# Ledger of designs, part 1: peptides against a protein of PDB entry 7BDX

Every score and structure here is a prediction.

Target 1, 212 residues: chain A of PDB entry 7BDX
Amino acid sequence: EMGAAACTLLWGVSSSEEVVKAILGGDKALKFFSITGQTMESFVKSLDGDVQELDSDESQFVFALAGIVTNVAAIACGREFLVNSSRVLLDTILQLLGDLKPGQCTKLKVLMLMSLYNVSINLKGLKYISESPGFIPLLWWLLSDPDAEVCLHVLRLVQSVVLEPEVFSKSASEFRSSLPLQRILAMSKSRNPRLQTAAQELLEDLRTLEHN
Unless a header shows other numbers, all headers, positions and changes below count from the first letter of the chain.
Peptide ipSAE was made for these designs. It is ipSAE averaged over its two directions, with the distance scale d0 held at 1.0 Angstrom where the peptide's residues are scored. Compare it between designs on one protein only; published cut-offs may not apply.
The geometry check fails a fold that doesn't show the stated peptide or that is severely misdrawn somewhere.

## One batch from the design tools (peptide; made by RFdiffusion4, then SolubleMPNN)

Design b1_p8_1_s1 (from b1_p8_1, 5 letters changed)
Fold by OpenDDE base, seed 5:
Structure b1_p8_1_s1 (fold): chain B 212 residues (1-212), chain C 212 residues (1-212), chain A 8 residues (1-8)
Amino acid sequence: as target 1 above (212 residues)
Amino acid sequence: as target 1 above (212 residues)
Amino acid sequence: RRLVFVSS
């Protein structure tokens, strides 16, 4: 209970750039983000197929951790810190996104995807994530999710790859050969306007790359 | 482990006035401070005479909680919040200071005394604390501590009472009749310069009140 | 590229 409450408050205040700088400027940041990865991993491993109650203290704690990582990644110095000093956490997030089945832990997947998207704003961050083993298969695994918010954040991350020629050129062959085009086309017709727009924009970006 | 790390980061960033305002402006502050009191109480009750390792995760967690309360009380709106909306926490801190023996949990006592001192900066806060049952006996109980930092913060809290005529007048009879003058005089000769100064200043303030 | 801040 108390740990989850403290972590939730830390998440709330981490929406400030100055708070992120304060977190990172302390001597405890490295240890905190190391244990964050371990805690998230332990939680996902404990999910033994059972629908953990979204409202549990444990779930709220892990959501707050993922929220903190997302807010840290929203700041330039935070992205630099994560990509330089917390790579193991990024690797853990990528692994956990692969371990979760479609429809499982949707809120956590969204938060983790949001954190990776924020990291992908920097070329160094995008390179690190996109060069991870199994990255492209992972994107398609996540895009099979029935949840519109999961799919939205996957499409945004795919767009980050497509919009960066230096990154896209390295994976272009695998990307083109494995692209779930029918799924993306279906999303472009979604009743969810955010998902619909994201899928349409990505399809336009892909068409532009085929003509170049 | 993770809870203590999160709480420690929250303590660190709470040194900012803006962070304190953000904590208090959220819908989770009341619950957080309620559980804080319960957690601190549970910890002190678990101390079954055994010297808990100061470096334990549990100890660090409780220290961080007390640190957060202290930092909240350092801000005007934080003092207002504590005295209006978290009185039970203040009562808990007062009780726990009474439950701890001289020489026991010194660091925690210091942090709790620092929080009460910060609350005492406001007349409303000082009134609330000083009107607590057994407040004056509690001050003398704490002043029996062998630790110089504990005694320093007790003397500072006593000074807050002495410097406020509206508060001191209510307790003046009990204060004068129970004053451990020999102990304060001994502290005025301490090798600790901070304790020495605080005891000297208090003795001067008391002399001024005897002549009025 | 809009950064995402997540409120608690």
Scores: peptide ipSAE 0.123, ipTM 0.867, DockQ to the pose 0.058
Fold by OpenDDE base, seed 4:
Structure b1_p8_1_s1 (fold): chain B 212 residues (1-212), chain C 212 residues (1-212), chain A 8 residues (1-8)
Amino acid sequence: as target 1 above (212 residues)
Amino acid sequence: as target 1 above (212 residues)
Amino acid sequence: RRLVFVSS
């Protein structure tokens, strides 16, 4: 309980750039983010047996950890820190997103996808993530999720790849050959306006790339 | 481990007034400080059996909690919050300071005494603390500590009482009858310059009160 | 087009 409460407060205050700088300026940042990855991994590995109630202290703790990573990645110095000094955490997040089934741990997936998207704002971060083994299959696996928020954040991450020619050119063949076009087209007709817009924008970006 | 790391980061960033405001502006502050008191109490109760290593995760966690309380109490809105909404935590800190023997948990005592001193800057806080049952005996018990930092922070808290006529007048008889004058005089000759100065200042303040 | 996410 106390750990989850403390971590939740840290998550809330980490929305401030100055707080992120303070977190990173301390000598404890590296250790914190190292243990963060391990804790998130341990939680996901524990799910295959027991339906961890969404409201458990452990779940709230892991949500707060993922939220902190997201907020750190939202700030330029935080992205630089993650990409330079916490690559294992990025690898862990990618692995965990693969270990989770469609419809499983929706809230955690959203937070992790938000963190990866924020990291992808940095070209170095985008390169690192997109060059990870199985990245393209992982995106399509995640896009099979029944949750509109998961799909939205996947589409935004896909768009981040598509909008960067240097990154997209390396994966263009795999991307084109495996693209779940019918799924994205279906999302462009979603009743969720955010998902609908994100799918339409991605389809427009893809059409622009095919004419070049 | 992870809880202690998160709490330690929260402690570090709580040195900022804006972070304290953000902590208190959340709907989770009351719960956090409630559980904080319980966690600190549980830790102190566990000490009577096993020499908890100073470097244990549990010790670091409790130190961070006490540090957060101290930093909250350093800010005007934080003092107001503690005095108005977290009195149980103040009662817990007073109780824990009584439950600890001289020389026991020095670092924790220092942090707790710093928090009480910060609360005492507010007249309402000083009144609340000084009107707590056994407060004067507790100060003298704590002043028997072999640690110079513990004694320093006790003397500063005593000075805070002495400098407030409305508070001091209520306890003046008990204060004069139980004052460990020889102990304070010995501290005024300490090799620790901070302790020496604090003891001298308190002796001067007491002499000024006897002539009035 | 790059929107930064901040979670609370």
Scores: peptide ipSAE 0.085, ipTM 0.867, DockQ to the pose 0.089
Fold by OpenDDE base, seed 3:
Structure b1_p8_1_s1 (fold): chain B 212 residues (1-212), chain C 212 residues (1-212), chain A 8 residues (1-8)
Amino acid sequence: as target 1 above (212 residues)
Amino acid sequence: as target 1 above (212 residues)
Amino acid sequence: RRLVFVSS
């Protein structure tokens, strides 16, 4: 309980860029983010089936951890820190996204995807995560999720790859051969306006790339 | 482990007034400080004898919690919050200071005394803690500690009482009858310059009050 | 590309 409460407050104040800088400027940042990955992994491994107690202290703790990572990744020095000094945490997030089933732990998936998206704003971060083994299959696995918010954040991450020629060129063959086009087309007709827009924009970006 | 790491980071960033304001401006502040008191109490109750593992995760966790309370009390809105909305936490700190033996959990005593001193800067805070049952005996119990830093912070808290006529007048009879004058005189000869100065200043303040 | 801060 107390750990979850403390971590939740830390998450709340991490919305400040100056607080993120203070966290990263401390001598304890490396240890904190190392343990964060381990804690998130332990939580996911403890999940039995598709049931999650969303209001449990443990769940709130892990949500706060994922939220902190997201907020760190939202600033330039935070992205640099994660990609240079906390690669294992990024690897863990990628692994956990693969370990979770469709519909399982949706809120955590969203937070992890938001963190990866923020990391992807930096070309070095985008290169790192996109060169992770199984990255393209992972995107499609996540896009099979029934949750519109999960799918939205997957589409945004896919768009980050597609809009960067240096990254897209390396995966273009695998990407084109495995692209769940029918799924993306279905999302472009979604009743969720954010998902609809993201799918439509991605389809336009893909069409532009086919003509180049 | 993770809880201690998160709480330690929160403690570190709580040195910023803006971070303290952000913590208090959130809807989770009340819950956090409620659980803080309970956690500190549970830790003290788990102590067997005078032995403490200072480097344990649990110890570091409780130190960070006490540090956060101290940093909150260091600012005006934090003092107001503690005295208005977290009185149970103040009561817990007073109780725990009484439950600890001389030489036991010295670092925690120092942090708790620092928090009470910060609270005492506000007249409302000073009134509240000084009107706590057993407050005067508690001061003398704490002043029996062999640790110079504990004694220093006790003397500072005593000085906060002595320098406020509205507070001192209510306890003046009990204070004068129980004052460990010989102990304070011994501290005025301490090799610790901070303790020596604090004891000397308090003796001067007391002499001034005897002549009035 | 909108940075995402997540509020608690």
Scores: peptide ipSAE 0.120, ipTM 0.868, DockQ to the pose 0.060
Fold by OpenDDE base, seed 2:
Structure b1_p8_1_s1 (fold): chain B 212 residues (1-212), chain C 212 residues (1-212), chain A 8 residues (1-8)
Amino acid sequence: as target 1 above (212 residues)
Amino acid sequence: as target 1 above (212 residues)
Amino acid sequence: RRLVFVSS
């Protein structure tokens, strides 16, 4: 309980850029983000395949950790820190997103995808994530989720790849051959207006790339 | 480990007044400080009488909690919050300071005394603390500690009582009858310059009150 | 297209 409360407060105050800078300017940041990855991994490995997110202290603690990573990645110096000094954490997030089944740990998936999307705003971060082994299959695995918010954040990450020519050119052949076009077309007809819009925009961006 | 790391980061960033305001402006502050008192109490009750502060995750976590309380009490709105909404935490700190033996948990004692001293800057806080049952005996118990930093922070808290006529007048008879004058005189000859100065100043303040 | 800070 106390750990979850403390980490949740840290998550709340990390919504300030100045607080993120203070966290990263200290000598404790490296150790903290190293243990963050290990703690998130331990949590996901403790989940039975069919167990939904328990409203437990452990779940709340891991949500707060993922929220802190997201807020760090929301600012330029935070993205630089993650891409330069916490690559193991990025590798862990990619791995955990692959280990989770469709419909499992939906809130955690959303937070982790938000963190990866924020990292992808930097060309160096986007290169690192997109060159990770199994990255394209991972995107399609995540896009099979029944949750509209998970799918929305996957589509946003796919769009970050498609809109960067230097990154997209390296994976274009694999991307075109494996693209779940029918799934994206189905999302463009979603009752969720955010998901509908994101799918439509991605389809337009993909059409533009086929004509160039 | 992860809890101690998160709470230590929260302690570090709580050195900012804006961060303290953000913590207190949320709906989670009441629960956090309630659990803080319980966690500190559980830690102190787990100590065997002769066990020194273990360099453990539990110790580091409790130090960070006491540090957060100290930083909250360093600002006006934080003192108001503690005195109005977290009186149980103040009662717990007073109790825990009484439960600890001389030389036991020195760093924790210092942090708890610093928090009480900061609360004592408000007249309402000073009244609440000084009207606590056994407060004067507690001061003398703490002043028997062999550690110079513990004694220094006790002398500062005694000075806060002595310098407030409205508070001192209520306890003046008990204070005069139980004052460990020889102990304070010995501290005025300490090799520690901070302790020496604090003891000298308190002796001067006490002499001034005897002539009025 | 920056993500906003996630509130707790």
Scores: peptide ipSAE 0.120, ipTM 0.866, DockQ to the pose 0.058

Design b1_p8_1_s2 (from b1_p8_1, 5 letters changed)
Fold by OpenDDE base, seed 4:
Structure b1_p8_1_s2 (fold): chain B 212 residues (1-212), chain C 212 residues (1-212), chain A 8 residues (1-8)
Amino acid sequence: as target 1 above (212 residues)
Amino acid sequence: as target 1 above (212 residues)
Amino acid sequence: RKLKFVSS
């Protein structure tokens, strides 16, 4: 309980750029983010046996950790920290997104995808993530999720790749050959306006790339 | 481990007034400070059996909690929050300071005494603390500590009482009858310059009150 | 087109 409460407060205040700078300026940042990855991994590994109630202290703790990573990645110095000094955490997030089944741990997936998207704002971060083994298959696996928010954040991450020519050119063949076009087209007709818009924008970006 | 790391980061960033405001502006502040008191109490109750290593995760966690309370109490809105909405936490801190023996948990005592001193900056806080049952005996019990930092923070809290006529007048008889004058005089000769100065200042303040 | 996300 107390750990989850403290971590949730830290998550809330980490929405401030100055707080992120203060977190990173401390000598404890490296250790914190190292243990963060391990804690998130331990939680996901525990799910295959027991239906961890969404409201458990452990779930709330892991949500707060993922939220902190997201907020750190939202700030330029935080992205630089993650990409330079916490690559293992990025690898862990990618692995955990692969270990989770469609419809499993929706809230955690959203937070982790938001963190990866924020890291992708930096070209160095986008390169690191997109060069990770199995990244393209992982995106399509995640896009099979029944949850509209998961799919929305996947589409935004896909768009981040598509909008960067230097990154997209390296994966263009795999991307084109495996693209779940029918799935994205179905999302462009979603009743969720955010998902609908994100799918339409991605389809427009892809069409622009095929004419070049 | 992870809880202590998160709480330690929260402690570090709570040195900012804006972070304290953000903590208190959340709907989770009341719950956090409620559980904080319980966690600190549980830790102190566990000490009577096993020499909890000073470097244990549990010790670091409790130190961070006490540090957060101290930083909250350093800010005007934080003092108001503690005195209005978290009185049980103040009662817990007073109780824990009584439950600890001289020389026991020095670092925790320092942090708790710093928190009480910060609360005492507010007249309402000072009144609340000083009107707590056994407060004067508790101060003298704490002043028997072999640690110079503990004694320093006790003397500062005593000075905070002495400098407030409305508070001091209510306890003046008990204060005069139980004052460990020889102990304070010995501290005024300490090799620790901070302790020496605090003891001298308190002796001067007491002499000024006897002539009035 | 890259948007900053902040979670609370």
Scores: peptide ipSAE 0.076, ipTM 0.867, DockQ to the pose 0.110
Fold by OpenDDE base, seed 2:
Formats: sequence, C-alpha cells, structure tokens
Structure b1_p8_1_s2 (fold): chain B 212 residues (1-212), chain C 212 residues (1-212), chain A 8 residues (1-8)
Amino acid sequence: as target 1 above (212 residues)
Amino acid sequence: as target 1 above (212 residues)
Amino acid sequence: RKLKFVSS
C-alpha cells in the first residue's frame, strides 16, 4: 500500500517538466529506472495468462512506474536520458509488450505504448526502438488487441515510423509484406472516434508513400 | 528496494514549494499521510530495543517519509494541512519520539524533530503540539540523547515554546519545575558549535523570562 | 505530434 501511494504521488508530480528535470538531475535516477524495469518485468512474469489486471497495490505501483516513464519521455532531456542511459528499460518495455496476451493488462499496455511513442519523437529514440529485434511483428501482435485504446496507441507508434523516411526506408519491405491492412481498414470504421481518425490518417499516410 | 527508491525521489522533489502544493492539491494526500503514520509506527514497533538503524530499504523508506513530512511542514499551506487534516500523524510522531530510546534511530529522530519544529512555526501548530499529553516530559527524554543533532533539534523546539508567551504561560510552572538546567548548561559547553550556540541562546531567553 | 503527459 505505502509504496503504491508514494509512487502514485511521484507520478502525479512528474507531470511537471521541472519535476522531471529534478528527478534526472539527481544521482539516483539511474538506479531508479534500472529497478523500474526489473519491477515491471517481475510483475508481468507473475501474471497467470488469464488473470485480468487486479486492482491491487502491485498493479497501481506498476501503473505509476509506467506513468513516470511516460512523463520523463514527454520532455527532450527525458528522452535523451532514456535513449542514452536507460536503454535496458526500453528493451524491457518492448519485451513486456510482446509477453502480454491480447486483452491482458490493458492499462499497463497503454502506458508503455505512450512511453514508446514519446521516445519515438526523438529521431535517436525512434531509430533505437524500430531497429529492435521483432519490432514490426510486435506492432501487429499489439494491433490484434480487442481494446480500442491499445490499438489507438499502436497506430500512433506505427505513424511515427511511417512519417520518418530515414527509419521507414530501412523496414519498408518487411512493413509492406506484413501490414495487417484489413485490420487497419476495420479500425477506420470503428465506433471509437479517436481510433477511427487515427486509422484513417495512417491509411492516408501509407497511400502517400506508395505513390512516391 | 523499489518503494524506497520511489519515496526517496518523492522526498528529493518535495524540497520545492510547488511540488508540496501539487501533493496537497490532489485527492490522494489525506490517504498518503494516514498511511505514512501507520508505516512509521510499524517500523518503530519492529525495532528491537538494541538494534541500531539498519541501512535497510525499510529504514530508507521511513527516512524519506519523515523527510516528506518535514518538507510539507516547511511551507504555510503544508503546516495548515498537517494541523487541520493530519493531526493523527502529528500525534504519531510525538508518540514515536517517546517510544525510541536514547541513541536509537538517530536519523529518524532528527527528521521527526525537524518536522515538529516546522509545524511549531505556526501558532496553531505550536499550540497543538505543546498541549499534547506528556509534551514537557518528552522534551527532557529526548534531550537525554547522546547525539548532538538530536539534542540540537530538541533545543530548537524548546526555544519555539519559550519564545511564544501565549503557549509558554500555560506550561510555565511545569516547565520551570522540570527544566534539566545542568544538561542545558553542559550543552552550552559542547564541542559541537551548533549545539553550543543553541544552548547559549536558550539560556539567555530563559533568563529574560525570569526577569519579566 | 503532440507529446502527452499522463495525469495520475
């Protein structure tokens, strides 16, 4: 209980850029983000395949950790820190997103995908994530999720790859050959207006790249 | 480990007034400070009488909690919050200071005394603390500690009582009858310059009150 | 591309 409460307060105050700078300017940041990855990994490994997100202190703690990583990645110095000094944490987030089944840990998936999206705004971060082994298959695995918010954040990450020529050119052949076009077309007809819009925009961006 | 790391980061960033305001402006502050008191009490009750502060994750966690309370009490809205909405936490800190033996949990005692001193800057806080049952005996119990930093922070809290006529007049008879004058005189000859100065100033303030 | 802070 107390750990979850403290970490949740830290998550709340990390919505300030000044607080993120204060966290990263200290000597404790490296250790904190190292243990963050290990704690998130331990949590995901403790899940039985069919167990939904328990409204437990452990779940709230891991949500707060993923929220802190997301808020760190929301600022330029935070992205630089993650890409330069916490690559193991990025590798862990990519791995955990692969280990989770469709419909499992939906809130955690959303937070982790938001953190990766924020990292992908930095060209160095986007290169690092997109050059990770199995990255393209991972995107399609995550896009099979029944949850509209998970799918929305996957489509946003896919769009980050497609809109960067230097990154997209390296994976374009694999991307075109494996693209779940029918799934994205189905999402463009979603009752969720945010998912509908994101799928439509991605389809327009993909069409523009086929004509160039 | 992870809880101690998160709480230590929260302690570090709570040195900002804006961060303290953000913590208190949320709906989670009441629950957090309630659990803080319970966690500190559980820690002190788990100590065997002769066990020194273990350099453990539990100790670091409790230090960070006491540090957060101290930083909250360092600002006006934080003192108001503690005195209005977290009186149980103040009662717990007073109790825990009484339960600890001389030389036991020195760092924790210093942090708890610093929090009480910060609360005592508010007249409402000083009244609440000084009207607590056994407050004057507690001050003398704490002043028997062999640690110079513990004694320094006790002398500062005694000075806060002595310098407020509305508070001191209510306890003046008990205070005069139980004053450990020889102990304070010994501290005025300390090799620690901070303790020496604080004891000298308190002796001057006490002499001024005897002539009025 | 909008950076998103997540509120707790």
Scores: peptide ipSAE 0.102, ipTM 0.867, DockQ to the pose 0.059
Fold by OpenDDE base, seed 5:
Structure b1_p8_1_s2 (fold): chain B 212 residues (1-212), chain C 212 residues (1-212), chain A 8 residues (1-8)
Amino acid sequence: as target 1 above (212 residues)
Amino acid sequence: as target 1 above (212 residues)
Amino acid sequence: RKLKFVSS
């Protein structure tokens, strides 16, 4: 209970750039983000049996952790910190996104995908994530999710790859050969306007890259 | 582990006025401070047996909680919040200071005394604390502590009472009849310069009140 | 490329 409450408050105040700088300027940031990865991993591994109630203290704690990581990644110095000093956490987030089945822990997936998207704003962050083993298969695994918000954040991350020629050129062959085009086309016809728009924009970006 | 790390970061960033305002402006502040009191109480009650290692995760967690309360009380809106909406927490802190023996949990006592001192900066806060049952006996109980930092913060809290005529007049009879003058005089000769100064100043303030 | 802060 108390740990989840404290972590939730920390998440709330981390929406400030100055608070993120204060978190990172302290001597405890490294240890905090190290244990964050371990805690998130332990939580996901515990899901194999009992339907963990989404409203549990444990779930709320992990959501707050993922929210903090997302807010840290929302600032330039935070992205630099994560990519330089917390790579293991990024690797953990990528692994956990692979371990979760479609429809499982949707809110956590969204938060983790948002954190990766924020990291991908920097070329160094995008390179690190996109060069991770199994990154492209992971994107397609996540895009098989029935949840529109999961799919939206996957499409945004795919767009970050497509919009960066230096990154896209390295993976272009694998990307083109494995692209779930029918799934993206179906999303471009979604009743969810945000998902529809994101899928349409990505299809336009892909067409532009085929003509160049 | 993770809860203590999160709470420690929250303590660190709460040194900012803007962070305290953000904590208080959220819908989770009331619940957080309610559970804070319960957690601190549970910790102090657990001390009856095993020498809890001062460096334990549990101890660090409780220290961070007391630090957060202190930092909240360092600002006008934070004092107002505590005295209006978290009175039970203040009552808990007063009770826990009474439950702890001289020399026991020194660091926690210091943090709790610092929080009460910060609350006492407001007349409303000082009134609330000083009108608590057993407040004056509690001050003398705490002043029996062998620790110089505990005694320093007790003397500062006593000074807050003495410097406020509206508060001191209500308790003046009990205060004068129970004053551990020999103990305060001994502190005025302390080798600790901060304790020495605080005891000297208080003795001067008391002399001024005897002549009026 | 809009940065997204997540509110709790």
Scores: peptide ipSAE 0.101, ipTM 0.868, DockQ to the pose 0.059
Fold by OpenDDE base, seed 3:
Formats: structure tokens, sequence, C-alpha cells
Structure b1_p8_1_s2 (fold): chain B 212 residues (1-212), chain C 212 residues (1-212), chain A 8 residues (1-8)
């Protein structure tokens, strides 16, 4: 309980860029983000089936941790820190996204995807995560999720890859051969306006790339 | 482990007044400080004898919690919050200071005394803690501590009472009858210059009050 | 098109 409460407050104040800088400027940042990955992994490994107690202290704790990572990744020095000094945490987030089933732990998936998206704002971050083994299959696995918010964040991450020629060129063959086009087309007709827009924009970006 | 790491980071960033304001402006502040008191109490109740593992995760966690309370009490809105909305936490700190033996959990005593001193900067805070049952006996119990830093912070808290006529007048009879004058005189000869100065200043303040 | 996300 107390740990979840403390971590939730830390998450809330981490919305400040100055607080993120203060966290990263401390001598304890490395240890904190190392343990964060381990804690998130332990939580996911403890999940039995597709059931999650969303209001449990443990769930709230892990949500707060993922939220902190997202907020750190939201600023330039935070992205640099994660990609230079906390690569294992990024690897853990990628692994956990693969370990979770469709519909399982949706809120955590969203937070982890938001963190990866923020990391992808930096070309070094985008290169790092996109060169992770199984990255393209992972995107499609996540896009099979029934949750519209998960799918939205996947589409945004895919768009970050597609809009960067240096990254897209390395995966273009695998990407084109495995692209779940019918799924993306279905999302472009979604009743969720954010998902609909993201799918439509990605389809337009893909069409532009086919003509180049 | 993770809870202690998160709480330690929260403690570190709570040195910022803006971070304290952000913590207090959130909807989770009340819950956090409620659980803080309970957690500190549980820790003190788990202590067997006078032995403490200072480097344990649990110890570091409770130190960080006490540090956060101290930092909150360091600012005007934080003092107001504690005295208006977290009185049970103040009562818990007063109780725990009574439950600890001389030489036991010295670092925690110092942090708790620093928090009470910060609360005492506000007249409403000073009135509240000084009107706590057993407050005067508690001061003398704490002043029996062999630790110079504990004794220093006790003397500073005593001085906060002595320098406020509205508070001192209510306890003046009990204070004068129970004052460990010989102990304070011994502290005025301490090799610790901070303790020596604080004891000397308090003796001067007391002499001024005897002549009025 | 790369937007900053901040969670609260």
Amino acid sequence: as target 1 above (212 residues)
Amino acid sequence: as target 1 above (212 residues)
Amino acid sequence: RKLKFVSS
C-alpha cells in the first residue's frame, strides 16, 4: 500500500519537467529504473490468465511506475537517459508487451506504449526500439488487441517508424510482407474518432511510401 | 525495495517548494499522509530492543517518509495542510517519539523532531503539538537521549515553545517544575558547537522569562 | 507529428 501511494505521488509530480530533471540528476536514478523494470516484470509474471485486479495496490504501483517512465520519456534529457543508461528497462517494456495477451492489462499496455512512443521522438530512441528483436511481430501482436486505446498507441508507434526513412528502410521488407492491412483498414472505419484518424493518417503515409 | 526507492526519490524532489505544492494540490495527499503515519508506526512497533538495521529497505523507506513530512512542514501551505488535514500524522509522530528509547532509531527521531520544529513555525502548529497530552514529559524524555543531534532538535523545539508567550503561559507551571536544568547546563558545555549554542540560547531565553 | 505524452 504505502509503496503504491508514494509511487503514485511521484508519478503525479513527474509531470513537471523540472521534477524529471531532479530525478535524473540524483545518484539514485539508475537504481530506481533498474528496479522498475524488475518490478514490472514480476507483476506481469504474477498475472494468471486474463484477469487483472485494476484497483489493487500492486496494479496501481506498476501503473505509477509505467507513468513515471512515460513522463521521463516525454522530455529530451529523459529520452537520452533511458536510451543511454536504462536500455534494460526499454528491453523489459518491449518484452512485457509481448508477454501480455490481447485484452490483458490494457492500462499497463497503454502506458508502456506511450513510453515507447515518447522514446521514439528521439531518432536514437526510435532506432534502438525498432532494432529490438521481434519488434515488427510485436507491433502486429499488439494491433490484434480488442482495445481501441492499445491499437491507437500501436498505430502511433508504427507511424513513428514509417515517417523516419532511416528506420523504415531497415525494416521495410518485413514491414510490407507482414502488414495487417485489413486490420488497419477496419480501424480507419472505427467509431472511435482517435483510432479512426490515426488509422487513416497511417494509410495515407503508407500510400505515399508505396509511390516513392 | 521498489517502494523504498520510489519514496526516496519522492523525498529528494520534495526539497522543492513547487513539488510540495504539487503533492498537496493532488487528490491523493490525504491518503498518502494517512498511510505514512500507519507505516511509521508499524515500523517502530516492529523494532526489537535498541537494534536497528539502518541500511534496510524498510528503514530507508521510513526515513524517506519522515523526510517528506519534514519537507512539507518546511513551507507555509505544508504546515497549514498538516495542522488542518493530517493531525493524526502529527499525533503519530508525537506518539512514536515517546515509544522510542534513548539511542534507539536516532535518525528517525531527528527527522520527526525536524518535522515538529517546522510545524512549530506556525503558531497554530505550535499550539496544536504543545497541547498534545504528555508533550512536556515527552520533551524531557527526548532530552535524555545520548545523541547530540536528537538533543539539539529537542532544544530547538523547546525554544519554539519558550519564545511564544501564548503557548508558554499555558504550560509554564509544568515546564518550570520539570525542567531538566542540569541537563541543559551540561549541554551548554558540550563539545558539539551546535548543541552548545542552542543550549546557551535557551538558557538566556529562560533567564529572560524568569525576570518578567 | 511526434507529440509529447505526459501522464498524471
Scores: peptide ipSAE 0.078, ipTM 0.868, DockQ to the pose 0.090; fails the geometry check

